Peptides against a protein of PDB entry 7PB4. Designs and how they scored, part 64

Target 1, 105 residues: chain A of PDB entry 7PB4
Amino acid sequence: KMLNIKEYKEKLLSTLGEFLEDHFPLPDRSVKKKKKNIQESSVNLITLHEMLEILINRLFDVPHDPYVKISDSFWPPYVELLLRNGIALRHPEDPTRIRLEAFHQ
Target 2, 218 residues: chain B of PDB entry 7PB4
Amino acid sequence: DALQMAVGYFEKGPIKASQNKDKTLEKHLKTVENVAWKNGLASEEIDILLNIALSGKFGNAVNTRILKCMIPATVISEDSVVKAVSWLCVGKCSGSTKVLFYRWLVAMFDFIDRKEQINLLYGFFFASLQDDALCPYVCHLLYLLTKKENVKPFRVRKLLDLQAKMGMQPHLQALLSLYKFFAPALISVSLPVRKKIYFKNSENLWKTALLAVKQRNR

## One batch from the design tools (peptide; aimed at target 1 L52 L100)

Design b2_p20_6 (made by RFdiffusion4)
Pose (drawn by RFdiffusion4):
Structure b2_p20_6 (pose): chain A 91 residues (1-28, 43-105), chain B 212 residues (1-189, 196-218), chain P 20 residues (1-20)
Amino acid sequence: KMLNIKEYKEKLLSTLGEFLEDHFPLPDVNLITLHEMLEILINRLFDVPHDPYVKISDSFWPPYVELLLRNGIALRHPEDPTRIRLEAFHQ
Amino acid sequence: DALQMAVGYFEKGPIKASQNKDKTLEKHLKTVENVAWKNGLASEEIDILLNIALSGKFGNAVNTRILKCMIPATVISEDSVVKAVSWLCVGKCSGSTKVLFYRWLVAMFDFIDRKEQINLLYGFFFASLQDDALCPYVCHLLYLLTKKENVKPFRVRKLLDLQAKMGMQPHLQALLSLYKFFAPALISVKIYFKNSENLWKTALLAVKQRNR
Amino acid sequence: SLEEHLLYQKVQELVVLTAL
């Protein structure tokens, strides 16, 4: 059961990364890829379940933040505009 | 054959400025609906015309008439439905066309050969609940399509939030009752739906439905 | 858009799997 889940997770992750690079590229400060941004968000969601918010730095491309906001993937902090969290789809 | 000429004409897409082309388009569309309302269309023709109508090609009237004449002689391929869902995800489709498609999918539900690959698109179907123009028809579709495996906690939470936003709407209540039946531990709280008139009820389709 | 719908679905599944 564990190995099946692992295989599925790795396959999903690889295909997701390819999809992101194919359909959400950077334009050319130092910006990070959308993949790294999603990784930071997923890591913070499970590492700190009581505060899953991450600060928005200059490396976050505003179009990516807005993209994640429009599609219900990322959520804004009720008071602090510099923080965003990942939607807890698992619950 | 008389119908295949019209299918090919619609596959060629829209043509030049109209000198006599309006009459030609009308003749081809009349031929298709006559065949559809007399004895029905085959699976291949339906696969072609449904996806042509749900694409950006041709105007709204042509797509509306094509959708209103999508009556199967036998069955409907599920791959055609998958491609139709994909064309809805493209977004170059009219709102009224989307409503008509969801009405058609609800009406033609028992004439799809397989429904497992369609159930795999439950997520795409559920995401359309945000749109308050598609909400009743999407709820009617999900009432038919929902299995036990589809009742995930996230969807229950989002449906409860949508109920709180819109109120206890009939279609939302029916879908929520179905979710309660399938997963009572995740939440506490088929049949009549408004605007559920079968627009595609021909006599032959009626005898096939009764034979079903 | 299609890409945005696909992105949502893929990310939703990945979040659920990470929780396992």

Design b2_p20_6_s1 (made by RFdiffusion4, then SolubleMPNN; from b2_p20_6, 10 letters changed)
Fold by OpenDDE base, seed 1:
Structure b2_p20_6_s1 (fold): chain B 105 residues (1-105), chain C 218 residues (1-218), chain A 20 residues (1-20)
Amino acid sequence: as target 1 above (105 residues)
Amino acid sequence: as target 2 above (218 residues)
Amino acid sequence: SLADQLLRLMVEELVILEAQ
């Protein structure tokens, strides 16, 4: 049976989710406990999956301004990962904004 | 069972500080090899051992020997293959292990129970075409996996660029011919009509074992 | 890393699928 494009997309998203959990998990909070003085910034970090979802949605929802502002919930190593791999681009004038690469174009 | 003890050794590592770690390892490796070549391995045993072979837990020589004996009794779980591909991403395995894995994957392709998740990895396999050592085997794998929905203009361009770089290789021509079959409008170039698709015989390492598996499952 | 490459490819494919 030809998988419907929708079903294929859903399966791909699921596979991506599992892949991200296995290979790009958030750092365990347990390592932060030993260095005393880092203020417990109560900022909940989002998963790489959630970050990608935000970026993909923004690319299609607002194609004329596809940039997302980097929040404190964005783990800096994930931002660097996306930029280094050419998955995301920084805004040319505002380094606090990133966009997903327009692979469909 | 001797096989269960051997698999358990590879999975959990040596329980006791055996003075002669190398002799114990060799004993268990020979046990796995003997069972795999005689009877094949259960899907669960392949799941465990394939993961170990690609995880970098052991040295390259051991990993190569384990991978060479990943012969199914009946089927290979698709999940085992997906996990194996994930380990290729971590980069703990040697280039020779990667080549052997793709050869294994092509040889064992018909024994994999499902192909749905493997088909989702199409893009990953396609990117591996850039590796000159992997390219012949990846082309064969892609030839087995390619559906009409996978044939995109950007992939056609990449294949044509690769052909321009490496020449008219038989394995690349086979894949391009399949692409032209699915999407003739995307490939304007005349491809030579090859009556016979030629891939490197990846099956040679397991040919006898695979024949035995097919005979036992009839 | 190969993981990085796989990530890029999966995202690329998702973007292409979303555009369809």
Scores: peptide ipSAE 0.633, ipTM 0.527, DockQ to the pose 0.543
OpenDDE base, seeds 2, 3, 4, 5: peptide ipSAE 0.633, 0.631, 0.623, 0.625; ipTM 0.556, 0.516, 0.521, 0.531; seeds 2, 4, 5 fail the geometry check

Design b2_p20_6_s2 (made by RFdiffusion4, then SolubleMPNN; from b2_p20_6, 10 letters changed)
Fold by OpenDDE base, seed 2:
Structure b2_p20_6_s2 (fold): chain B 105 residues (1-105), chain C 218 residues (1-218), chain A 20 residues (1-20)
Amino acid sequence: as target 1 above (105 residues)
Amino acid sequence: as target 2 above (218 residues)
Amino acid sequence: SLAEQQLRLMVEELVILEAQ
């Protein structure tokens, strides 16, 4: 069965997600719990793949406001990575919002 | 056996700071090379060693030698290839290692058990066309992978732009001819009717080994 | 880095593909 274009895109994203996990993995939490009572705000960091999916979806779902608010689930090094490589742009007036670069325009 | 010890050495890394690290490395590398060229490697051995060669765990000289001996006994797992391509994105391998990998991938293409996941990497391979060193081998790979569904207007534009930049390269013309076959309406440019498609012979490095593999699997 | 450049190219390709 010829995969429709949609299924192809989804599978491509999934395959690229695996690559992103290998290349840009989240820091392994295996560093020993030293007992300091810092409220481990159990913010589940999202993968770079998930971050890119959010940004891509927002770009196409809401093209007039393609910006995503940076949440605590956004690992700061990933945000910096996207910005420094011109993959994402900060909102000119709100540095807490980023958009994907509109490479199709 | 000697091969298992050699593979285990590369997988686990050198244990102790023995003064003879280089001699031990060379011994194990020669063991892998000898078995690979004589008998080929099992799919599991290729999985381990291919990952190591592209991970940047060892130096470029070692990685190059490992890649040159990634000769299957029977088949290569698609999963091993997908993992290997993932390492290309990390950039821990040298440019020469990338070129060698694409040459290997083209040469070993028929020995890969499945192509479904590799076909999903089409866009990634296509993006690598911009690298002048990779371009000839990537064109050959894409020529093997391209289906009608992959031929899109934006890819046609990119190929034409690349042709404008690099000139009418035989490998690029071969790929464009295939694109025109699948989607003649997207390519207005008259391509010379090439009766023979000429890719740079990537198989030359493994020609004797590939013949031996084909003979063993008949 | 080379990895970061490849990431950009992949994302660019995905965006262009999604626009079709």
Scores: peptide ipSAE 0.660, ipTM 0.427, DockQ to the pose 0.373
OpenDDE base, seeds 1, 3, 4, 5: peptide ipSAE 0.653, 0.658, 0.653, 0.653; ipTM 0.595, 0.383, 0.559, 0.563; seed 3 fails the geometry check

Design b2_p20_6_s3 (made by RFdiffusion4, then SolubleMPNN; from b2_p20_6, 11 letters changed)
Fold by OpenDDE base, seed 1:
Structure b2_p20_6_s3 (fold): chain B 105 residues (1-105), chain C 218 residues (1-218), chain A 20 residues (1-20)
Amino acid sequence: as target 1 above (105 residues)
Amino acid sequence: as target 2 above (218 residues)
Amino acid sequence: SLADETLRLMVEELVILEAQ
């Protein structure tokens, strides 16, 4: 039973990764740097997969404070996607913090 | 079932033949109140009773009592909320009922099954910010609903104008902070760094009931 | 969208599995 759950989890993670790449890719940063002077701080955006991993890990590692601070690496459309679909919740007192929905509770 | 009879009474109205209309009304209202606070109400019961509370079919006192006991057993239908908002547009309910409804909506927000239609009502809720009595609760609701797509230049201007009129209200600052988060380029004004956002009446009328609902649904 | 629903279901299942 445990081996089957682990294998299934690994398969699900792999499937999720592929699904995210296909349906929710990061925008190509190829919007041409035409205007020189705005220091487009090369904020390295993380993938939706990495974002979900952070949120899941926080949910289980710190269950009493499962909120993650939204960094500049969090692409705003991904944050909105997670909130819109009920996958994540905004902190009631801090709009810069989100948590994963506790689907296991 | 006593609850079914009570709901049926509110839906169909008083049977003409009852000599003591007030005693019958009170009996049924107490039945609804008792079940709602002990067990919560089914989504169908909330659908019926919420519509009645906002339709103007009964007096303000009755409507207020019904609305106060709109406690779900499990979920509230989004359609019930949309219908309720439609009654707010008709204007047959009192100002106090409107305030209570927004308080209820914020308190019960997580128990609403879907948010797609409620999100479409964003503009309606935003327009209600101009009502001084509603403003604190509407800010809280908008804080829950706001997406990046809702953050428009005209809404930013309206919020800043409202702040100029009302001062730096905590609930308004909370909403502005969220707007700045989604669209920093639209808000050039430095917002005070608040570690915590406070909305008016953080202790809702339903706190104990909602805790009980969450415990029963675990 | 179907993609949004699928994403939710996959994440839900993953969280449930992680709790086990």
Scores: peptide ipSAE 0.639, ipTM 0.472, DockQ to the pose 0.333
OpenDDE base, seeds 2, 3, 4, 5: peptide ipSAE 0.635, 0.635, 0.636, 0.638; ipTM 0.457, 0.433, 0.463, 0.507; seeds 2, 4 fail the geometry check

Design b2_p20_6_s4 (made by RFdiffusion4, then SolubleMPNN; from b2_p20_6, 10 letters changed)
Fold by OpenDDE base, seed 4:
Formats: sequence, structure tokens, C-alpha cells
Structure b2_p20_6_s4 (fold): chain B 105 residues (1-105), chain C 218 residues (1-218), chain A 20 residues (1-20)
Amino acid sequence: as target 1 above (105 residues)
Amino acid sequence: as target 2 above (218 residues)
Amino acid sequence: SLADQLLRLMVEELVILEAE
């Protein structure tokens, strides 16, 4: 049973990765909007997969404070997506912190 | 079942022939209260009773007591909330009932099954910010609901105007901070970096009940 | 959207599996 669960989990992770790449890709950096003064904040945006990984890890590593601080690497539309779909919750006292929904609880 | 009889009483209204209308009402109300606080109510029961509490069918005291015991066993239907908001528009409930509803909505927010339709009501909730009694609780609700798409220039202006009128209220500052997070270009004003957002603890009325609900659903 | 729903379901399942 445990082996089957691990294999299933690995398969699900792989499927999720592919799904995220297909349906929720990062915006192409290529849209050079001409406007001069946009400081190219060279902030490396992380993938939605990486965001979910961080959130899942935090949920299990620190279950009493499962909130992750939103960094500049978090693409705002992904944060919104997770919140909109009930996958993540905003911290009641800190708008810069989100947690994964504890679906196992 | 005693609960079914109680819910049915509120739904159908008092049968004209009962001489002791008040005693019967109190009996059924106590039944609902006892079950709600002990076990929570089913989504269907909340749907019925929540609408009754806001419809103006009963007096303010009864409506207040019903609304205070709208504690879910598991989930609250989004449709029930939408219907409830529709009653707020009709204006048959008291101001105190409206305040209590928003407090309830904030407290029970995580127990609402879906948020899609509630998110569509964003504009209605935002308009309610103009009510000084509702403003703290509406800010909290909006803090929970606000998406990037909701952050519009006209809403920013309204919030800033409200801040100018009411001063730097913690609940308003919390909402503005969230707006700045989603749309920093729309908020030119330097907001003080508040490390902690303070909403009025709307959950206090239901804190014990909510803990019990969470424990039962684990 | 359907994609949003599927995303939620997959994440939900993943969280459940991680807890096991």
C-alpha cells in the first residue's frame, strides 16, 4: 500500500507539473513594453509549481504557522489564482503572508 | 425531530391558532440554539434560517438570536449567503442585524463552500463601506475577498476619501495595504508599514463554536 | 474555469497524499 501511494504521488506530481506548464505558464519576459522607466526589477519569478511546493512544504514543516511570506518572486496573478480557487488563504493579520489550505484536516 | 419541527415553524410561520405564540416561538428558538451550539446546523437548515433572520418575518430580537446560532455542522452554502445579501438590499432588517450579519459572514467565511458568487458581490460590499457602523466589518470582509481584479482606481479613490473623512482606521489601513499590494501604482500615498493588521475580532461571538466545528470535522 | 477546478483537485489530492 505504501509503495503504491508513493508511486501515485510521484505520478500526480509529474502530472501536476505538466499541467501547470501547459495551463499556467509564467508570462514571457519578452513583452518589452517600450516605457523607459520600468526598473526591470530583475526579480526572478518562480513557477506556480515552485510556489505550491513552498506552500506544501510549509504546511507540513510548520503546521502551527503554515504561512509563507509572499516574496517578490511570487507572481501576483499566481497568488490571486491560489486564493481565488481556495487553494491558499491569506493571513488574517498580514496581507504579505499566505498558507495552503489544509485539505487533510 | 425537534430541530426539524423548529425549522419548520420558522419557515411556515406561527400557526394562527396557537394561543401561546411566544412560548412556542421561544421553545423552537431554544431548540435551534441548542443544536447549533452543540452540533452545528446542516447547510439546508442554515439556508432556511438565515433567510428568515434577514427577511423581516420576525422581530429584531428573534432575528438576532437566529443569526447568532447560524453555526454550520460542516459547510455553509454560498447560495445561502447570496440570498442573505439580497435581503440586505430589501432593507427589512435592522442596522444591528446588518452588523451582526457581516460579523457572521467574516467569522464563517472559511466554512462557506464556494466564493465565486460572493466575489461577484464585491461591489455591493464595497458600497456598504459608507455605513459607519458596517465599515469595520466590511473592511474585514473585503480584506478576505479582494483580488487584484477588484482593485480599481475608483475604489482606491473611495477608500482614500473615506480615510480622509474617518481618519487612519486600522481596518481601513488593512484594506488599503492589501490594495497597495495588488496595485502599487494606484496608491501613490506612502502607507505606514504596519506589521500587524487589526480587525475587530468578529469571531469572538462564535470562537468556541468554530473551534468545536473544526474539531468535529477533523 | 475547468483548469482552475482541476488545479484545486490536484493540489487537494497532493496534500491528502502528503499527510498519509
Scores: peptide ipSAE 0.627, ipTM 0.428, DockQ to the pose 0.334
OpenDDE base, seeds 1, 2, 3, 5: peptide ipSAE 0.622, 0.622, 0.615, 0.624; ipTM 0.491, 0.523, 0.555, 0.503; seeds 3, 5 fail the geometry check

Design b2_p20_7 (made by RFdiffusion4)
Pose (drawn by RFdiffusion4):
Structure b2_p20_7 (pose): chain A 91 residues (1-28, 43-105), chain B 212 residues (1-189, 196-218), chain P 20 residues (1-20)
Amino acid sequence: KMLNIKEYKEKLLSTLGEFLEDHFPLPDVNLITLHEMLEILINRLFDVPHDPYVKISDSFWPPYVELLLRNGIALRHPEDPTRIRLEAFHQ
Amino acid sequence: DALQMAVGYFEKGPIKASQNKDKTLEKHLKTVENVAWKNGLASEEIDILLNIALSGKFGNAVNTRILKCMIPATVISEDSVVKAVSWLCVGKCSGSTKVLFYRWLVAMFDFIDRKEQINLLYGFFFASLQDDALCPYVCHLLYLLTKKENVKPFRVRKLLDLQAKMGMQPHLQALLSLYKFFAPALISVKIYFKNSENLWKTALLAVKQRNR
Amino acid sequence: MAEAILYQKVEELVVVTAEL
């Protein structure tokens, strides 16, 4: 069961990365890829389940943040605009 | 054949400015509906015309008439439905066309050969609940399509939030009751739906439904 | 379309990550 889940996860991740690079590229400060941004969000969601918010730096391309906000993937902090969290789809 | 000429004409897409083209389009569309309302269409023709109508090609009236004449002689391929859900996701489709398509999918549910690949699009179907114009028809579709495996906690939470936003609507209550039946531990709380009149009820479709 | 697909893939990844 564990190996099946692993194979599925790795396949999903690789195909997701390819899809992101194909459909959500950077334009050309130092910006990070959307993949790294999603990785940071997913890591913070499980590492700190009591505070899954990550600060928005200058490396976050505002179009990516807005994209994640529009599609129900990322959620804004009720008071602090510089923080965003990932929607807890698992619960 | 008389129908294949119209299918090819619609596959060619919209043409130049109209000198006599309006009459030509009308003749082809009349031929298609006559065949559809007399004995029905085959799976291949339906696969072609449904996806042509759900695409950005042709105006709203042509797409509406094509959807209203999408009556199967036998069965409907599921791959056509998958491509139709892909065309809905494209977004170049009219709202009224989307409502008409969801009504058609509800009406033609028992005439799709397989429904497992369609159930695999449960997420795309569920995401359309945000749209309050598609909400009743999407709820009617999900009432038919929902299996036990589809009742995930996230969906229960989002449906409860939607019920709190919109109120205890009949279609939302019916879908929530189905979710309760399938997963009572995730939440506490088929049949009549408004605007569920079968627009595509021909006599032969009625005999086939009774034979079903 | 790409945005809808993205949503589905991210939702599945979060759910699978939680299982592990």

Design b2_p20_7_s1 (made by RFdiffusion4, then SolubleMPNN; from b2_p20_7, 7 letters changed)
Fold by OpenDDE base, seed 4:
Structure b2_p20_7_s1 (fold): chain B 105 residues (1-105), chain C 218 residues (1-218), chain A 20 residues (1-20)
Amino acid sequence: as target 1 above (105 residues)
Amino acid sequence: as target 2 above (218 residues)
Amino acid sequence: MAEQVLRLMVEELVILTAEL
C-alpha cells in the first residue's frame, strides 16, 4: 500500500511538473524593458514547481508554523495565483509569509 | 428533523395562525443555535439562514442570533456570501448586523469554498472602509482578499486619506503594508516597519466552534 | 480551468504526502 502511494505521488509530481511548465511558465527574461535605471535585480526566480515544493515541505516539516517567507525569488504572480486559488494562505500577522493550505487536515 | 423544521420556519416565515409566534420563533432559533454550535450547519442551511439574517425579514435581535450561529459543518458556499453582500447593498439590515457580518466573513473566510466571486466584490468592500464602524473588519477582510491587481493608485490615495483622517490605526497600517508589498512604487510614504500586524480578533466569537469544526473534518 | 486543475493536483499531492 505505501509503495503504491509513493509511486502514485511520484507520478503526480511528474505530471504536475509538466503541467506547470505548460500552463504556468516563468516569464521569459527577454523582455528588456528599455527603461535605464531599473537595477536588474538579478534575482533568480524559482519555478512554480519549486515554490510548491518549498511550501509542501514546510507544511510537513514544521506543521506548527507552516509559513514560508516570500523571498525575492518568488515571482509575485505565482504567489497571487496560489493565494487566489486557495492553494496558499497569507499569514494573518505577516504579509511576507504564506503557507500551503493544509488539505489533509 | 428538528433542524429542517426550524430552517423551513425561517424560510417560509411565521404562519399567520400561530398564536404563540414568539415561542415558536424562539424554539426554532434555539434548535438552529444548538445544531450549529454542536455540529455546524450544512452549506445549504447556511445559504438559507444567512440570506434571511440579512434580508430584514426578522428583527435585529433575531438576525443577530441567526448570524452568530452561521457555523459551517464543512464549507460555506461562495454564492451564499455573494447573496449576503447583495443584501448589504439593499440596506435593510442594521449597522450592528453589518459589523457582525464582516466579523463573520473574516472568521469564516477559510471555510468559504471559493474566492473568485468574492474577489470581484473587492471594490464594494473597499468602499465600506469609509464606515468607521466597519473599517477595522473591512481592513482585515481586504488584507485576506488583496491581490496585486487590486492595488491601484486611487485605492492607495483613499487609504492614505483615510489614515490622515483616522490616524495610524493598526488595521489600516496592516492593509497599507500589504499594499506596499505588492506595489512599493505607489506608496512613497515611509511606513513604520511593523513587525506584527494586529487586527481585532474577529474570530473570538467563533473560535471554539471553528476549532470543533476543524477537529470534526480531520 | 487550468488554475482549478492546479488546485486539485496540489490538494491530492498534499493528501498523498500526509499518508506517507
Scores: peptide ipSAE 0.659, ipTM 0.431, DockQ to the pose 0.350
OpenDDE base, seeds 1, 2, 3, 5: peptide ipSAE 0.550, 0.546, 0.545, 0.547; ipTM 0.699, 0.707, 0.719, 0.709; seeds 2, 3, 5 fail the geometry check

Design b2_p20_7_s2 (made by RFdiffusion4, then SolubleMPNN; from b2_p20_7, 7 letters changed)
Fold by OpenDDE base, seed 1:
Structure b2_p20_7_s2 (fold): chain B 105 residues (1-105), chain C 218 residues (1-218), chain A 20 residues (1-20)
Amino acid sequence: as target 1 above (105 residues)
Amino acid sequence: as target 2 above (218 residues)
Amino acid sequence: MAEQILRLMVEELVILEAEL
């Protein structure tokens, strides 16, 4: 039983990864070059897959404080996407912190 | 050949220079329809045309006609179905096109080469149960897809809530009976023992075509 | 929409993680 759940989880993660690459890719760096004055913030943006992994891990590793601090590596449109779709929630007192929705509760 | 030219027309779009765009479109559409109903289409042709039908590139009337002739010669690629489902999410297709797609998917289910990726879309299909127009066909699809691992307490609750709202619909009862088979502990409610699972099979637009496909592939 | 599929996939993933 547990083996089947693990295998299913792995397949789902793989499919999610492919789905995210197809539908929610990071913006090409080339489009940023045309607006002159925005400082080349050298901040490496993480993928939506990596962001979700961080949020899921935090939800299960620290269930009493499942909130993750929004870093500069978090692409703002991804944060908005997660919030708008009810996948993530902002901390009520700290808007710089988000949690994954506890879909299992 | 005439079919390749027709598929190429739909893929590349109308070349600007044709004065009679509508006549050309109708000619190519009839070519696709004729081949599909007589011989079926190759998996590659279905991949291209199914994507076009759901992308919103053409009007609803054209998309409906294309989708109605998505009849395989042998098999349908699972990847084509996954791509098609992704287009349903973009919302450029009409409600009638969505209904037709689910009807098509149920009708063609046995001709899809693989089911592994389609099974991962289980949650998406399950969410579509909330659409009253889709619900009968989605129940049938879920009946075909449901494995033991898909039967979760929250899905049972959603199905029971839907039954409370819509009444004891035959398609919903069929799905609940399958859920009870896989997870009897999750469904305490006595379901009527229906000897025959009646999905609206009577409305299969492709019944004759599918019989012909099965006969050719023997 | 792709966003709805994303939510459903994440929901399923969270449920699976809780069973593990």
Scores: peptide ipSAE 0.659, ipTM 0.547, DockQ to the pose 0.589
OpenDDE base, seeds 2, 3, 4, 5: peptide ipSAE 0.659, 0.658, 0.655, 0.653; ipTM 0.555, 0.564, 0.603, 0.592; seed 4 fails the geometry check

Design b2_p20_7_s3 (made by RFdiffusion4, then SolubleMPNN; from b2_p20_7, 8 letters changed)
Fold by OpenDDE base, seed 5:
Structure b2_p20_7_s3 (fold): chain B 105 residues (1-105), chain C 218 residues (1-218), chain A 20 residues (1-20)
Amino acid sequence: as target 1 above (105 residues)
Amino acid sequence: as target 2 above (218 residues)
Amino acid sequence: MAEQVLRLMVEELVILQAEL
């Protein structure tokens, strides 16, 4: 039974990964605007898949404080996407923290 | 009318107190089946019933019967199809129901009002190619959906890997040929020039009904 | 629409993870 659940989960994760690549890709870094000087801190944006993985892991690893701090690696449109669809919730007192919705509860 | 009562029964569920739950269920199923095969269903009726068939609210036998009678009077709403695909992700439907749904989707493809949102689900459908039971029908669906923008190097690799695993399947060859048409530089492999694209005839279940729908909408 | 599918996929993943 556990093996079947794990296999199904892995299949679903793979399907989700492909779905996210197709529908919610990171913005193409290709607009090299020419302008010289500003040290745009090369903040490596994480994929929506990686973001969801972090949120899922936090929900199960630390169920009493399932909130993740929004870093500069979190693309703001992804955060908004998760919030507006009820996939994630913002912390009531700290707008810089989000959690995954506890759908199992 | 009898159809509205039947749809309402499936939507609201069985009223608790009916001793003859199975007889009532069968009566309403027969009503839906009779109307669907004779006249087709309105887009709103398909929206409700298609969602029910894939939600897992009823048993597999009931869901299969509902799905088999999802025959449009005129059009199917794209939104109904997207909702249906969403239920496939929840995994509450049987493997046989998934196969039937893809067969239905291919058969009814021309009756779906829009394709923009369905095209967004391209990656989801593509991921289902690894399922041996779904693969023939998914290839057919992807053949209908594929645009130049969907042809990416990673998808080409996955298709070639599938071909290496499954052999030279006609449905996979059809899809690869379409990919080569859109992006010849990505497919260096000589594809056999198949003169005829052959997919499993998914339409056979609805052939008579689809002819009637096309005749009524002329 | 893609957003609704995303929600359902994530919901299912969370449920499956809780069973594991």
Scores: peptide ipSAE 0.658, ipTM 0.542, DockQ to the pose 0.309
OpenDDE base, seeds 1, 2, 3, 4: peptide ipSAE 0.571, 0.547, 0.568, 0.570; ipTM 0.675, 0.700, 0.684, 0.684; seeds 2, 4 fail the geometry check

Design b2_p20_7_s4 (made by RFdiffusion4, then SolubleMPNN; from b2_p20_7, 8 letters changed)
Fold by OpenDDE base, seed 3:
Structure b2_p20_7_s4 (fold): chain B 105 residues (1-105), chain C 218 residues (1-218), chain A 20 residues (1-20)
Amino acid sequence: as target 1 above (105 residues)
Amino acid sequence: as target 2 above (218 residues)
Amino acid sequence: MAEQVLRLMVEELVILEAEL
């Protein structure tokens, strides 16, 4: 049973990755390269997949503090998307922190 | 259209090769300002320009001017506001831009098409009460957003602690009075029954523009 | 539609992780 759950989880993660690439791709990096304005440190935006992985891992690794700090690598439209759909919640006291919804609770 | 060209300039950004970048920027900014104050902007134009103003794509002076002209012709999309708040979380905007945004959000609140997603951001807005510069405007925003389900014991404690620190501020008293209305058992303190409007709408930067929008949409 | 599917997929992942 546990082996089947792990295999299914891996398959679902793969399917989610493909789904996210198709429906929620990062904006083309090409637009940022032309604006060499000096001060925008080329903060590499993470994918929505990577963002979800971070949030899921935090939810289970640190269940007493399941919140992740929003970094410059978090693309704001992805944060909006997660909040809008009830997938993520903001910390009630720290606006820079979000958690994944505890769907298992 | 001159407005479409101006919005397109801000969206695509300045072309590297133009020697007169500042003059071109100023021309497009004036075009947006003129249309916004005269007629208001379409929801799509506000979506684009509001995102630009908070993304850090331009300098603080330009962002401030863009934000000041975010005047709707009819409505503002809730999605545009949620996106804007998401940019505030990244922390690339100045403190002055944050203050201006909250002032704008309060001023334009009635023109936002829906409130369901904005209500999910309640915790973010509540956390911003700790910023002394934002506190008056955030209290006003929370007064407009607060539902019974938002009134929690920990938030009551935070508001009372804030009142102990800042004194009996009119904007904080207004919010506490609303909290007491929804959850009288959580607030044992007698609040002075002030019949007076706690929020001075009189100093709204957009007062004249908002009157014009309301008149056009009647 | 895509956003609803995203929610369902994430919900399922969270449930599966909890069983792990």
Scores: peptide ipSAE 0.656, ipTM 0.411, DockQ to the pose 0.339
OpenDDE base, seeds 1, 2, 4, 5: peptide ipSAE 0.650, 0.656, 0.653, 0.655; ipTM 0.563, 0.554, 0.559, 0.490; seeds 1, 2 fail the geometry check

